# Peptides against a protein of PDB entry 3WG5: the designs that were tried, part 59

Target 1, 218 residues: chain A of PDB entry 3WG5
Amino acid sequence: LAKNIVYVAQIKGQITSYTYDQFDRYITIAEQDNAEAIIIELDTPGGRADAMMNIVQRIQQSKIPVIIYVYPPGASAASAGTYIALGSHLIAMAPGTSIGACRPILGYSQNGSIIEAPPKITNYFIAYIKSLAQESGRNATIAEEFITKDLSLTPEEALKYGVIEVVARDINELLKKSNGMKTKIPVNGRYVTLNFTNVEVRYLAPSFKDKLISYITD
Target 2, 218 residues: chain A of PDB entry 3WG5 as posed
Amino acid sequence: LAKNIVYVAQIKGQITSYTYDQFDRYITIAEQDNAEAIIIELDTPGGRADAMMNIVQRIQQSKIPVIIYVYPPGASAASAGTYIALGSHLIAMAPGTSIGACRPILGYSQNGSIIEAPPAITNYFIAYIKSLAQESGRNATIAEEFITKDLSLTPEEALKYGVIEVVARDINELLKKSNGMKTKIPVNGRYVTLNFTNVEVRYLAPSFKDKLISYITD

## One batch from the design tools (peptide; aimed at target 1 G47 R103 I105, target 1 (a further copy) A49)

Design b2_p20_6_s1 (made by RFdiffusion4, then SolubleMPNN; from b2_p20_6, 10 letters changed)
Fold by OpenDDE base, seed 1:
Structure b2_p20_6_s1 (fold): chain B 218 residues (1-218), chain C 218 residues (1-218), chain A 20 residues (1-20)
Amino acid sequence: as target 1 above (218 residues)
Amino acid sequence: as target 1 above (218 residues)
Amino acid sequence: SKYKGGGVEIDAGTSPSSGK
């Protein structure tokens, strides 16, 4: 039986235009190979709103399911990472990870304090994050609270509240638990049932450029 | 009977990127030798959040059990040290040590006062520390209170509240008491039963670089 | 758009032990 391919790639660090390029490259490779899915192991503290929105669009334009996996333990899909996750076909979290804290900020003051976004911007992102949750059949109330309360959740809480679909310790458990699940958003206009019964897992390494920029942004 | 090896290494001082390098080096040596475990004698007042999170990830990626031992008497796993401990396979404390005080801060003002972290950051670390506790089957309520109340505990309290697993005066007592315990998190996806019945204890010295940086950060 | 989704500030420290 022809093995279905599942790609796994890592995206770590701040969400930037370069992170968009990583998502685009990884998804494109997986699309070209007609992979069953791509799993993006995501660990991000957040980042730029523009890059985040572009990444969400790129995921939603994917020809294959894009699974956001908050991994490894200790990782987070914080801020921009939460939006990206909510825009994806399936969210998984490893134990010991977190999701949330999505309040938009203008930046940090010289003393490191957050410069709050004006209400108009906050309301824009509330509408946006609620739309992502609603479209994906996820908890839009909690999605709003990720902004309004700067809420962060454990994997167990996120699963309980219907923010995420899977808690998994590793790729094998993720594949096992997500097998037979439908994507939370359409792939090419259709909700896809994931088939992870006979898969080859292929790891995509970051490009040399990816490695260099990760090193510079740390 | 082939003696199982237990490595013991010391990490003292502020948690920095260099402390990450120490953890990585020590764990790597112990992994290469297929040690039964590595015991990290930890004494830290805290440090950088990024380095702390990286250390937690490195511990959780370990191929062997990593035991955090708050040692010697008078030592602490304060702030970042608590997160590291909660992310580990087993926590031990010597009598006269402490754990806790985990509130995130932006830094210090010119007068030495703490600059409090904004609620977003605080809530992120609450979720993170709770996740570490939950994943390890430790007291997540107390873990949260390490932040929200800046709680610090004695070894006896920490044991009583299910934050730690062992109170031990020395390495020999630690090995004796932890023998037959299961790791609080998986090693390579499996909970490992510690076997300290026939072990050789090997001490890892800090590298020359380790000594130099410890000297600079003191 | 200069809007950063708020990250954990990489430089965010954790509280020091009072035991200096």
Scores: peptide ipSAE 0.036, ipTM 0.277, DockQ to the pose 0.196
OpenDDE base, seeds 2, 3, 4, 5: peptide ipSAE 0.041, 0.054, 0.066, 0.052; ipTM 0.381, 0.518, 0.401, 0.460; seeds 2, 3, 4, 5 fail the geometry check

Design b2_p20_6_s2 (made by RFdiffusion4, then SolubleMPNN; from b2_p20_6, 11 letters changed)
Fold by OpenDDE base, seed 2:
Structure b2_p20_6_s2 (fold): chain B 218 residues (1-218), chain C 218 residues (1-218), chain A 20 residues (1-20)
Amino acid sequence: as target 1 above (218 residues)
Amino acid sequence: as target 1 above (218 residues)
Amino acid sequence: SKYKGGGIEIDAGTSPSSGK
């Protein structure tokens, strides 16, 4: 029987290979303790596409529901963060957060202008983000527009357009609102109804390694 | 009438957005002076996929033939460099150089081990590199194996397997051997027969910007 | 550093920088 435990962990900063290790570690701990779910408090400007795709795959392979929560107010799930969210079992956002801005970029020119990705890359990521949206029963048109229009949405807009499932001010409101919701993607091949009745919230601390990575990427 | 001028420029180091700017600048100069071709002396361990794809597109849009020359001895066209070469009008290699090793990676783990790209990315790049090979009439099977087997080839092997067109010790031998060859991809919609009879070789110097980028990426 | 929230960086296989 799954314990009435929900894990909460924070991931902040650029999405890198080290961020994959963080996701893997956090999810693994929660899986080992047979948690009802893990909530990842996400605040990211984006990062590496490859790390992002690995994170998405790790989430999809999770033995437990992985909830992406864009938190705290002022945080974003920008670029790679949006893909990760769309690949997750449930998306929540705090008021005053944002999601979107998924244009693949080659980097920054010397003038600090974005160098746009060539159409072949852009089209690949359009197809990929649309697949994530479709697989999760989320708005694939808006998912495409996150790239083509470089769209960013508020939590209220994202909820309205069917990009996310919950707007919540804190973990307690998130648990309350998501209780009884079905996961947007399967857990072990099944859509799971979340049961947050009488749950213990257990916070996972960043490892020394996680702290060091954040320090290097900040 | 195209001038009997061949431009030569060097691109060394990681393939980045700044490397795209270098390619664009060099090709633009050669186009403006109506050169017969530009030779890019390439030495790269790889780099960013997006920059690579932009460079490939810029080469394919060139008004003049772009020859990739893996030079000097000891140089490589590794990873992104192989894609760039396969996207070019002609590939040459100096003795003691290498081409291949095209596995997409997510980066390095903390232990320095390569984090492999998820199958979706790998499959995308397999399809892409095969398309470059097919479009250029080069060995698409070997192009795939550059990823699937992480294959690296010598110039002699690459020539034997139909990956490259020329093995040359220097610019003069390259010009001599490639004279009368057809471009492997179109120039302005036509396959061009290279005419290196009585050509002036004109070297392009790296800009201050190009030098600074090399310094930062080294 | 103000990493401007930006697009997906796609790193195609950097060869292992030999840390020597």
Scores: peptide ipSAE 0.032, ipTM 0.339, DockQ to the pose 0.292
OpenDDE base, seeds 1, 3, 4, 5: peptide ipSAE 0.030, 0.053, 0.039, 0.027; ipTM 0.267, 0.528, 0.331, 0.256; seeds 1, 3, 4, 5 fail the geometry check

Design b2_p20_6_s3 (made by RFdiffusion4, then SolubleMPNN; from b2_p20_6, 11 letters changed)
Fold by OpenDDE base, seed 1:
Structure b2_p20_6_s3 (fold): chain B 218 residues (1-218), chain C 218 residues (1-218), chain A 20 residues (1-20)
Amino acid sequence: as target 1 above (218 residues)
Amino acid sequence: as target 1 above (218 residues)
Amino acid sequence: SKYKGGGVILDFGTSPSSGK
């Protein structure tokens, strides 16, 4: 039986292999405790495609619901962050956050300009992001436009277009609004109805290694 | 006039944005001193495509010859490392090193298996690696096979197939063997004849940040 | 960092070098 425990952890910065390690560690802790869910407060400008795909897979293999919460105000789930969100069991955004801008790039030139991904790569990620949206019953057309138009949305727009499920100012409002919602993707083959009645919220801190990596990557 | 100075620096580990910063810093120091060349002792299993492409571009924009030396014995220029080598002014390898295995991957699954890149991505990097080989007058067919067959070569094979220019046991043998060679790509629009007669070898140390990053990425 | 990390960046993962 799921304990009335909800874990909350922050994942901030570029999506890297270290970010995967953070996701894996946090989700594993919550799984071990049979938590009702884990909320990941996500603030990312984007990052590595490999790490992103691994994170998405890790979320999809989670034994508990993983809620991506774009938080705090001023945060974004940009690029890789959008894929992670679309691959999750529930997406929430705080007011003043953004989601989208998913154009794959080969990086930045020495002058800081974007090196565009070849059409072949772009088309792969279009198919991938559409799959994530479709699997989660979210707006696949907008998901495509996150790439093709480099579209970014506000929480209100994202909710309106059926990209996300919740706009919430804080964890308490998130828990209240998401209570009784079904996960947008399966947990162990079933769509789970979230139960946030009388939950204990437990905050997970970054490891020393996580803090050090964040400090270096910033 | 180039000073009779050759810089030597080590770049080890995964190719990341931090690796770009290391390349940029080291090459910039050598450029500022108008060194005859910089030798980068490279040991990498691979890494990010974006960082790799930026490093290649940084090398190609160098005001001095950048020699990639796969060193020490046991080191490799794998995946991204091969592209960096092929983008450089001269490639050397120590005995007991390897080059190749350039198949682009989307990363590793949770079980550690490789997530294959879609054909569209693979084809882009085939074109790119062939371009690097052709521009440098190196074996473009083998460069393609580094991807299509995930081929890895010994120094002796790489030299025989015209992938690299020098097999050398140490810096002294490298300097001796490469003396009088022309760079395989232009330096400021000209192919430079290397002059390693009566050179001072100066070793560049990693910054504190570089050491910290290496420690964290290991 | 000059790399405004806004893109999906491809990695050339290390194939596990078949250690001979």
Scores: peptide ipSAE 0.042, ipTM 0.472, DockQ to the pose 0.424; fails the geometry check
OpenDDE base, seeds 2, 3, 4, 5: peptide ipSAE 0.039, 0.038, 0.034, 0.040; ipTM 0.507, 0.476, 0.409, 0.469; seeds 2, 3, 4, 5 fail the geometry check

Design b2_p20_6_s4 (made by RFdiffusion4, then SolubleMPNN; from b2_p20_6, 11 letters changed)
Fold by OpenDDE base, seed 5:
Structure b2_p20_6_s4 (fold): chain B 218 residues (1-218), chain C 218 residues (1-218), chain A 20 residues (1-20)
Amino acid sequence: as target 1 above (218 residues)
Amino acid sequence: as target 1 above (218 residues)
Amino acid sequence: SKYSGGGIEIDFGTSPSSGL
């Protein structure tokens, strides 16, 4: 019986247009091979709101389940990373990771101080993040507090409060725990039950362009 | 003989994740109907670099030709808008429009002054914009000068220097002038010759979500 | 024009927002 393929790719650093290119490339490869799912190992301090919304849309348009895995230990899905996670088919976190801190900012001043977003923008993203949580059956109150209180959660707290679906130490534990789970949002209009009983894990590497851009933006 | 369909949609304002959603929705509708092309009437002062790169990628992945039309008179394809245009299958401009001013910035200070991007970021976007110009057979020297000199061009200058392909006053003149032109980049791996001899023009409207987001971000 | 979208440059986190 041909093994179902699960792709794994890493996305690390700021959420930018480059990050979208990575998501799009990785999901496209996995779609072309009719993979059971793609797991994105996410480690981000945040980034640009536009890239974030594009990534969310690309995930929602995926022909296959996209699992966001906050990994390795010490990683975060901060700010934009939280929105991406909330837009995905399943969220997992490794022990020692974090999620949250979603308050929008206009940027940083020359002295490194945060430039606050106007209430109009903050309220927009409150509505947006609550929508992502509601559509995925995740905790919309906590999603709002990720902005209003700049809340950050541990994996255990995020699981307890119904923000995430899995706490897993590695890919093998993630596959084991998520086996038989339903996607939190539809794939091609259907909620998919994940089948990880006999899978081949394939790691995707960054393209040469991806490596160059990462090197330039890091 | 069934008329070939050409879709026309407007994208106005800052380039954001919302702008990507608009591009993606409009291109998807046109792809589903196997349109001859989609024309995007673009009017933007610029926006986010990440949204821009996502939009460029979405255009390059299009199953149909995407024509960027800087329209109406008084419109611009400034900054991010220039990159989007350079990533597209054909660029047109109306008389009285502008293109260029592509220097990356970190944002605006509280006093409204521009926060300069570090040389690393500026050099990245120089390489990126030159790549878009080279891949599309457009003037890479001028593309670089859109950053290094913050150059802005008229339609006549942009045509003369080989940045754009068409100067047109309206959609009908655009269709007439672009008829028989080859796309500047491939569509599904092939350079397509545009056939606008017997087309039906269909205008796309913003979705309710598009209108709401526009209202919130304006 | 039929479509007006105003975007504000919004960052989430520590990314140097490259506005273009």
Scores: peptide ipSAE 0.134, ipTM 0.356, DockQ to the pose 0.179; fails the geometry check
OpenDDE base, seeds 1, 2, 3, 4: peptide ipSAE 0.106, 0.131, 0.035, 0.020; ipTM 0.338, 0.342, 0.263, 0.271; seeds 1, 2, 3, 4 fail the geometry check

Design b2_p20_7 (made by RFdiffusion4)
Pose (drawn by RFdiffusion4):
Structure b2_p20_7 (pose): chain A 218 residues (1-218), chain B 218 residues (1-218), chain P 20 residues (1-20)
Amino acid sequence: as target 2 above (218 residues)
Amino acid sequence: as target 2 above (218 residues)
Amino acid sequence: SSAIMPIMIGSNAAKVAAAQ
């Protein structure tokens, strides 16, 4: 009961209704165990707007800070993952990862051709991504360009431009650098200082169902 | 005189990429065997827009008539399934089935809440559903109300209002009543008269991949 | 309730790979 606990979970692949269930399951475990924070290792090339908005909402309502960590090297928080990142308490990127490219689309034709959205819906997601950035004090100008210019950024660029808070190789380095940082959004109405000294790290294994479903969608 | 071959397939559940694959697989089989028609027993609560549009497109390119049959009793062709029906060569409904209810939403939230669709998406789908109805000679005024009023119809109401062509209890009654009917959209440029005199019915089983995906869904 | 869900978030793989 007198421990400092950080949960680490993994989320890989298309952001879907099942991805929401994962976020909710992992975050719920951390909440019920009074964790200082949960670190989500995120690698997503794309996903659905509805599941993305539900995840952002679940993070906003989280009773503990949610740290989105674009990991491992070569991972991306592209498309839906970018909103999830902008909608969270802290963003960390591992070396060689990517963030951005968030243009909303109606989807894919028989060809694999892109089916663009009506111009106004692009404006809707611009307003939504600007809102997430402003609510978290992040660079909304760059966030808008994730859509309008299909802008993508490396870790160092994302840090310089004020989109993320940490560049870290691993969980330990993430804990060291983010220790003492305020969350970019509140936890239950208060901005919180992260206390990662003398912390127990607990890894949450993805379930059989997680790995299987992810593989199938792949 | 001649033996006419009719294929029958079942398509159930949410409309997704796997559903497009089912439509493509079943239709390709019927085309290669020079079938008079393929009948799809459709039961769907809804699904994804891009897959629905890809299915409508696949049906437009079909070299043989595609008959959408809302079957069994209790089944519906709601939301995305309505567009598939309106985009097909002939629509049949079994007693106690439903069609319509197509108001687009961005999706569902955590707590029963619904994420509203911006007006542009709503107007986009109004134009699209009116277009499918106009191209097939079906009631465009009522088709709009599938969206603007979330209108849902019984089979008897759907026939009366000119949205569908046939009300049938089974495959036997469907072939009997639809024999001699012209298709509502062309097959390769010409409107084909359906010849169901001297008919061999062939049932297509769902593949291993079909069954697995649906068991996981159940 | 029944729904059609139209929006997917796109990605530019080339630009993502470049960033990486």

Design b2_p20_7_s1 (made by RFdiffusion4, then SolubleMPNN; from b2_p20_7, 9 letters changed)
Fold by OpenDDE base, seed 1:
Structure b2_p20_7_s1 (fold): chain B 218 residues (1-218), chain C 218 residues (1-218), chain A 20 residues (1-20)
Amino acid sequence: as target 1 above (218 residues)
Amino acid sequence: as target 1 above (218 residues)
Amino acid sequence: GSGIYPLTMGSNMEKVKAAQ
């Protein structure tokens, strides 16, 4: 019986157009191989709104389930990372990680102070993040508060409030806990039940370009 | 008599946080040497709004006049580049260049289609670009139309409409034409008359990091 | 820290330069 393949890839650092390319490459590989799913180990402080929205769209267009896993301990799905997670088929977090802090900013001033986004922009992203939460059957009130209160949650809180689906220490526990779960958004128009019985885990390495850009943008 | 020094540096490509670092480095060098001015040869298709606003702020905080020169022929101050120009002490364009197309977008979808910014964001940038134009005594109506009509102008049109101050083929013509002009915004709270009599032109090279990031982000 | 949500200042020319 052909083993169900699960891909695992790491995406770390700021969300940029390059991060989009990483997501696209990783998901495309997993799609081509008809993987049961891809798990993206995500650790991000945030990043570009454009890249974030493109990544969300790429996930939503995926032919296979995309699981966002906030990993390892100490990692975060901060800001843009939260939107990406909320746009995915399943969210998992490792203990000691965080999610939230989605208040949009225009940038940092020369003195390092935050340039706040105008209410108009903030309200756009409130609507957007609530849409992602609602579409995925996740907590839209908390999603809004990720912006309005700059709220950050622990894995346990995020699970309790219905923001995420799984708390897992490692890939093995994640596969075990998510086995038999339905995707929170459709895959090709259908909610898919994850089948992680007898899976082969394949790790995707960052490309040379990925490593170089990550190093330069960090 | 100590020669008046004018620095010239090139900034090419997308406006990013790295582009901010380039502006900051170049302006800082020229400030440290008490240059009469720095000319930034700008060629950009646009970029990040955060980086753009930070660059504008850096220019406005400059201890010396910052002249944006859309150069060489074929270059553009598109999108974010227009804001940077409008935020500067003087704008020049070479023949065969363009300025404008300031409509904010959220990014490009996977199919390469533009994701439009919500009206709320667009209106913010309308107010912002009009402010830059008004503060610099430039055409605020055209500045708005750079967004609302996605307008792009030739150097001759931009000069005619009072968007820019100089059309120049090269640095020598720019220095000649801008000699005796007043800055369009203050330098340290004062409008400065440019003195390009008996100037030494010093070219600043991009750093190794500048070259590498430009190559990777292009 | 609050994640930066930089908007992109759109340019049709951005596509053209990426292709050159």
Scores: peptide ipSAE 0.039, ipTM 0.319, DockQ to the pose 0.416; fails the geometry check
OpenDDE base, seeds 2, 3, 4, 5: peptide ipSAE 0.032, 0.029, 0.027, 0.033; ipTM 0.287, 0.281, 0.230, 0.298; seeds 2, 3, 4, 5 fail the geometry check

Design b2_p20_7_s2 (made by RFdiffusion4, then SolubleMPNN; from b2_p20_7, 9 letters changed)
Fold by OpenDDE base, seed 5:
Structure b2_p20_7_s2 (fold): chain B 218 residues (1-218), chain C 218 residues (1-218), chain A 20 residues (1-20)
Amino acid sequence: as target 1 above (218 residues)
Amino acid sequence: as target 1 above (218 residues)
Amino acid sequence: MSAITPLRMGSNKEKVEAAK
């Protein structure tokens, strides 16, 4: 019996191998408790492609729905954050957030200039982001344009274009609006209808290690 | 006047953006003091391609010779470490170390399996590693095989095949053997002859931040 | 700035350690 529990956890900052560990830990806790879903409050400027791909895979392997919520206002699911969102069971955004700007880069030069990714790499990530969009029934053309045009969208635009499923001001509005929605990707091979009727919201705190890494990466 | 000073610093662990900061800091200190060279004692299993490329660029922009020394015995310049070495002014290895195993990967799956890089990406890094080898007058065929065959070499093999310049047991032997060698790449547009006659060796300690990140990544 | 760094360069040793 799915417990009428929804977990909420925060992931903030660059997407790294440590961010993968956070996703894994949070999802594992929610899986163990047979939660109805986990909501990940995401605020990221981007990060590592490897970590991003691992996180996407971890989400797709989840035994429960994973909802990415770009939150709070002022947050972004930029670059790697967009891929993670597109790989998730549901995307929500708060007003005043953004999604997109997915142009892959090799890094930054010493002068802070971007080292552009070679066309071969860019094309790989175009194919990858389009696959995530297609698999989730989201706008693959816009997903491509997140790279090719370095497009960034508001929540309202993202909703309008079929990139995301929900615009919500807070967790309560998110739960209300997403109640009865089907996951955009399968959970254990099946599309799940979210049931947020009479759910308990449980917040997961960052570990001590999580706090320490955040302190070091800032 | 070049001060008869050689700096020695240690870089251990995964190649990350933080590793770039370490390289930048260490090289900057040595540049400011107009050191004859800096020796980086390197022990790495690999890491991020972006950080690696930035480190290579930082080394190539150095105003002083940067010597990569795979040290101590048991250490490796694996994957990203090999690229860094091939991008440096001189490579040394201690007995019982290794270099190579440069196959790019997208990451690890949840089950610990490798997510293989697509051929397009692999081919990019083949071209890149070959360019580093060619520019430094090192064995470009072996550099390619570090990827295509995931080849790893002993110090003796690496020396024999023209991948590295020195096998040395310690810093003293390294200085002795490399004295009078020309850098394998230019310093400020010129090949420099190393002068390690009557040099003072100065060790650079890791910063507190360096120690903290090492603790978190282990 | 949003950076997607496309690749991890991992050794076989790192692979074995990650599989543990």
Scores: peptide ipSAE 0.034, ipTM 0.510, DockQ to the pose 0.399
OpenDDE base, seeds 1, 2, 3, 4: peptide ipSAE 0.035, 0.034, 0.037, 0.032; ipTM 0.525, 0.219, 0.505, 0.384; seeds 1, 3, 4 fail the geometry check

Design b2_p20_7_s3 (made by RFdiffusion4, then SolubleMPNN; from b2_p20_7, 11 letters changed)
Fold by OpenDDE base, seed 1:
Structure b2_p20_7_s3 (fold): chain B 218 residues (1-218), chain C 218 residues (1-218), chain A 20 residues (1-20)
Amino acid sequence: as target 1 above (218 residues)
Amino acid sequence: as target 1 above (218 residues)
Amino acid sequence: MAGIEPLTMGSNFEKVEAAK
């Protein structure tokens, strides 16, 4: 019986246009091979809002399920990472990870203080994050509070509140727990039931370019 | 009977990217030799949050148990050090040491006053530290109070409140007391029972680079 | 939507010190 393929790739660091390129490359590979899914191990403090929105769009345009897995322990889907997660087909978190803190900022002042975004921008992202949550059947109230209260959650809290679908220690546990789950958003117009029975896991490595850019942005 | 090896190494000073390199090197050596554990004698006032999170990740990725030992008497696992400890497989403290004071700051003003972190950052680290505590089965309420109240604890208090596992005067007492304890987080997905029966203790020294960098940052 | 380019959705944890 031909094994269903699950790809696993890592996205780490700030969300930039280069991060978009990583997502695009990884998803494209998985699409070309008609993978059952791709799991993106995500660890990000956040980043650019424009890049984030592009990534969300790329995920939503995927021909295969994209699972965002906040991993490893200690990782975060902070700020932009939360939006990306909420835009995905399934969210998983490892124990010891976090999600949230989504208030938009204009940057940092010379003294390191946060430059607040104007109300117009904040309201835009409130609407945006709520839409992502609603589209995926996730907790839109908490999604809003990720902005309005700068809320951050543990995996257990996020699961309890209906922000995420799975808490898993590793890829194998994730595959076991998510087997038979439906995607929270459609794939090509249809909600897909994940089939992780007899899967082959294939790890995708960053390209040389990806590594170089990660090195420069760190 | 081949003696189980326990490595002991020292990490002292501010937590930086160079401190990460020390942790990585020490743990890698211990992994290569399939040591029973590595004990990191930790003395830190704190440091960079990014480096701290990377260190926590490195510990959690360890193929062998990593014991954080706040040592010698007079040492501290302050701020970043507390997070590192909470991310470890076992925490020990020597009498006369301290743990806590975990409120994030943006730095120091020209007058030496603390520049407060915005609520976004504080809330992020509250979630993070609570997740570390919860993952390890340690007191998440106290972990939160390390931030919200800038709480610092003695070894006896920390033990009493379920923040740490062992109070020990030296390495030999630590080995005796921790023998037969289970790790508070998994090693390669499994909780390990420590076996310190008939162990050989090997001390790792800082590299020349480690010494130089420590000298520059002090 | 040009005005969103400078928006950083993130905490620069690199500048966050967990220090006494």
Scores: peptide ipSAE 0.035, ipTM 0.292, DockQ to the pose 0.130
OpenDDE base, seeds 2, 3, 4, 5: peptide ipSAE 0.043, 0.032, 0.040, 0.021; ipTM 0.291, 0.285, 0.273, 0.236; seeds 2, 3, 4 fail the geometry check

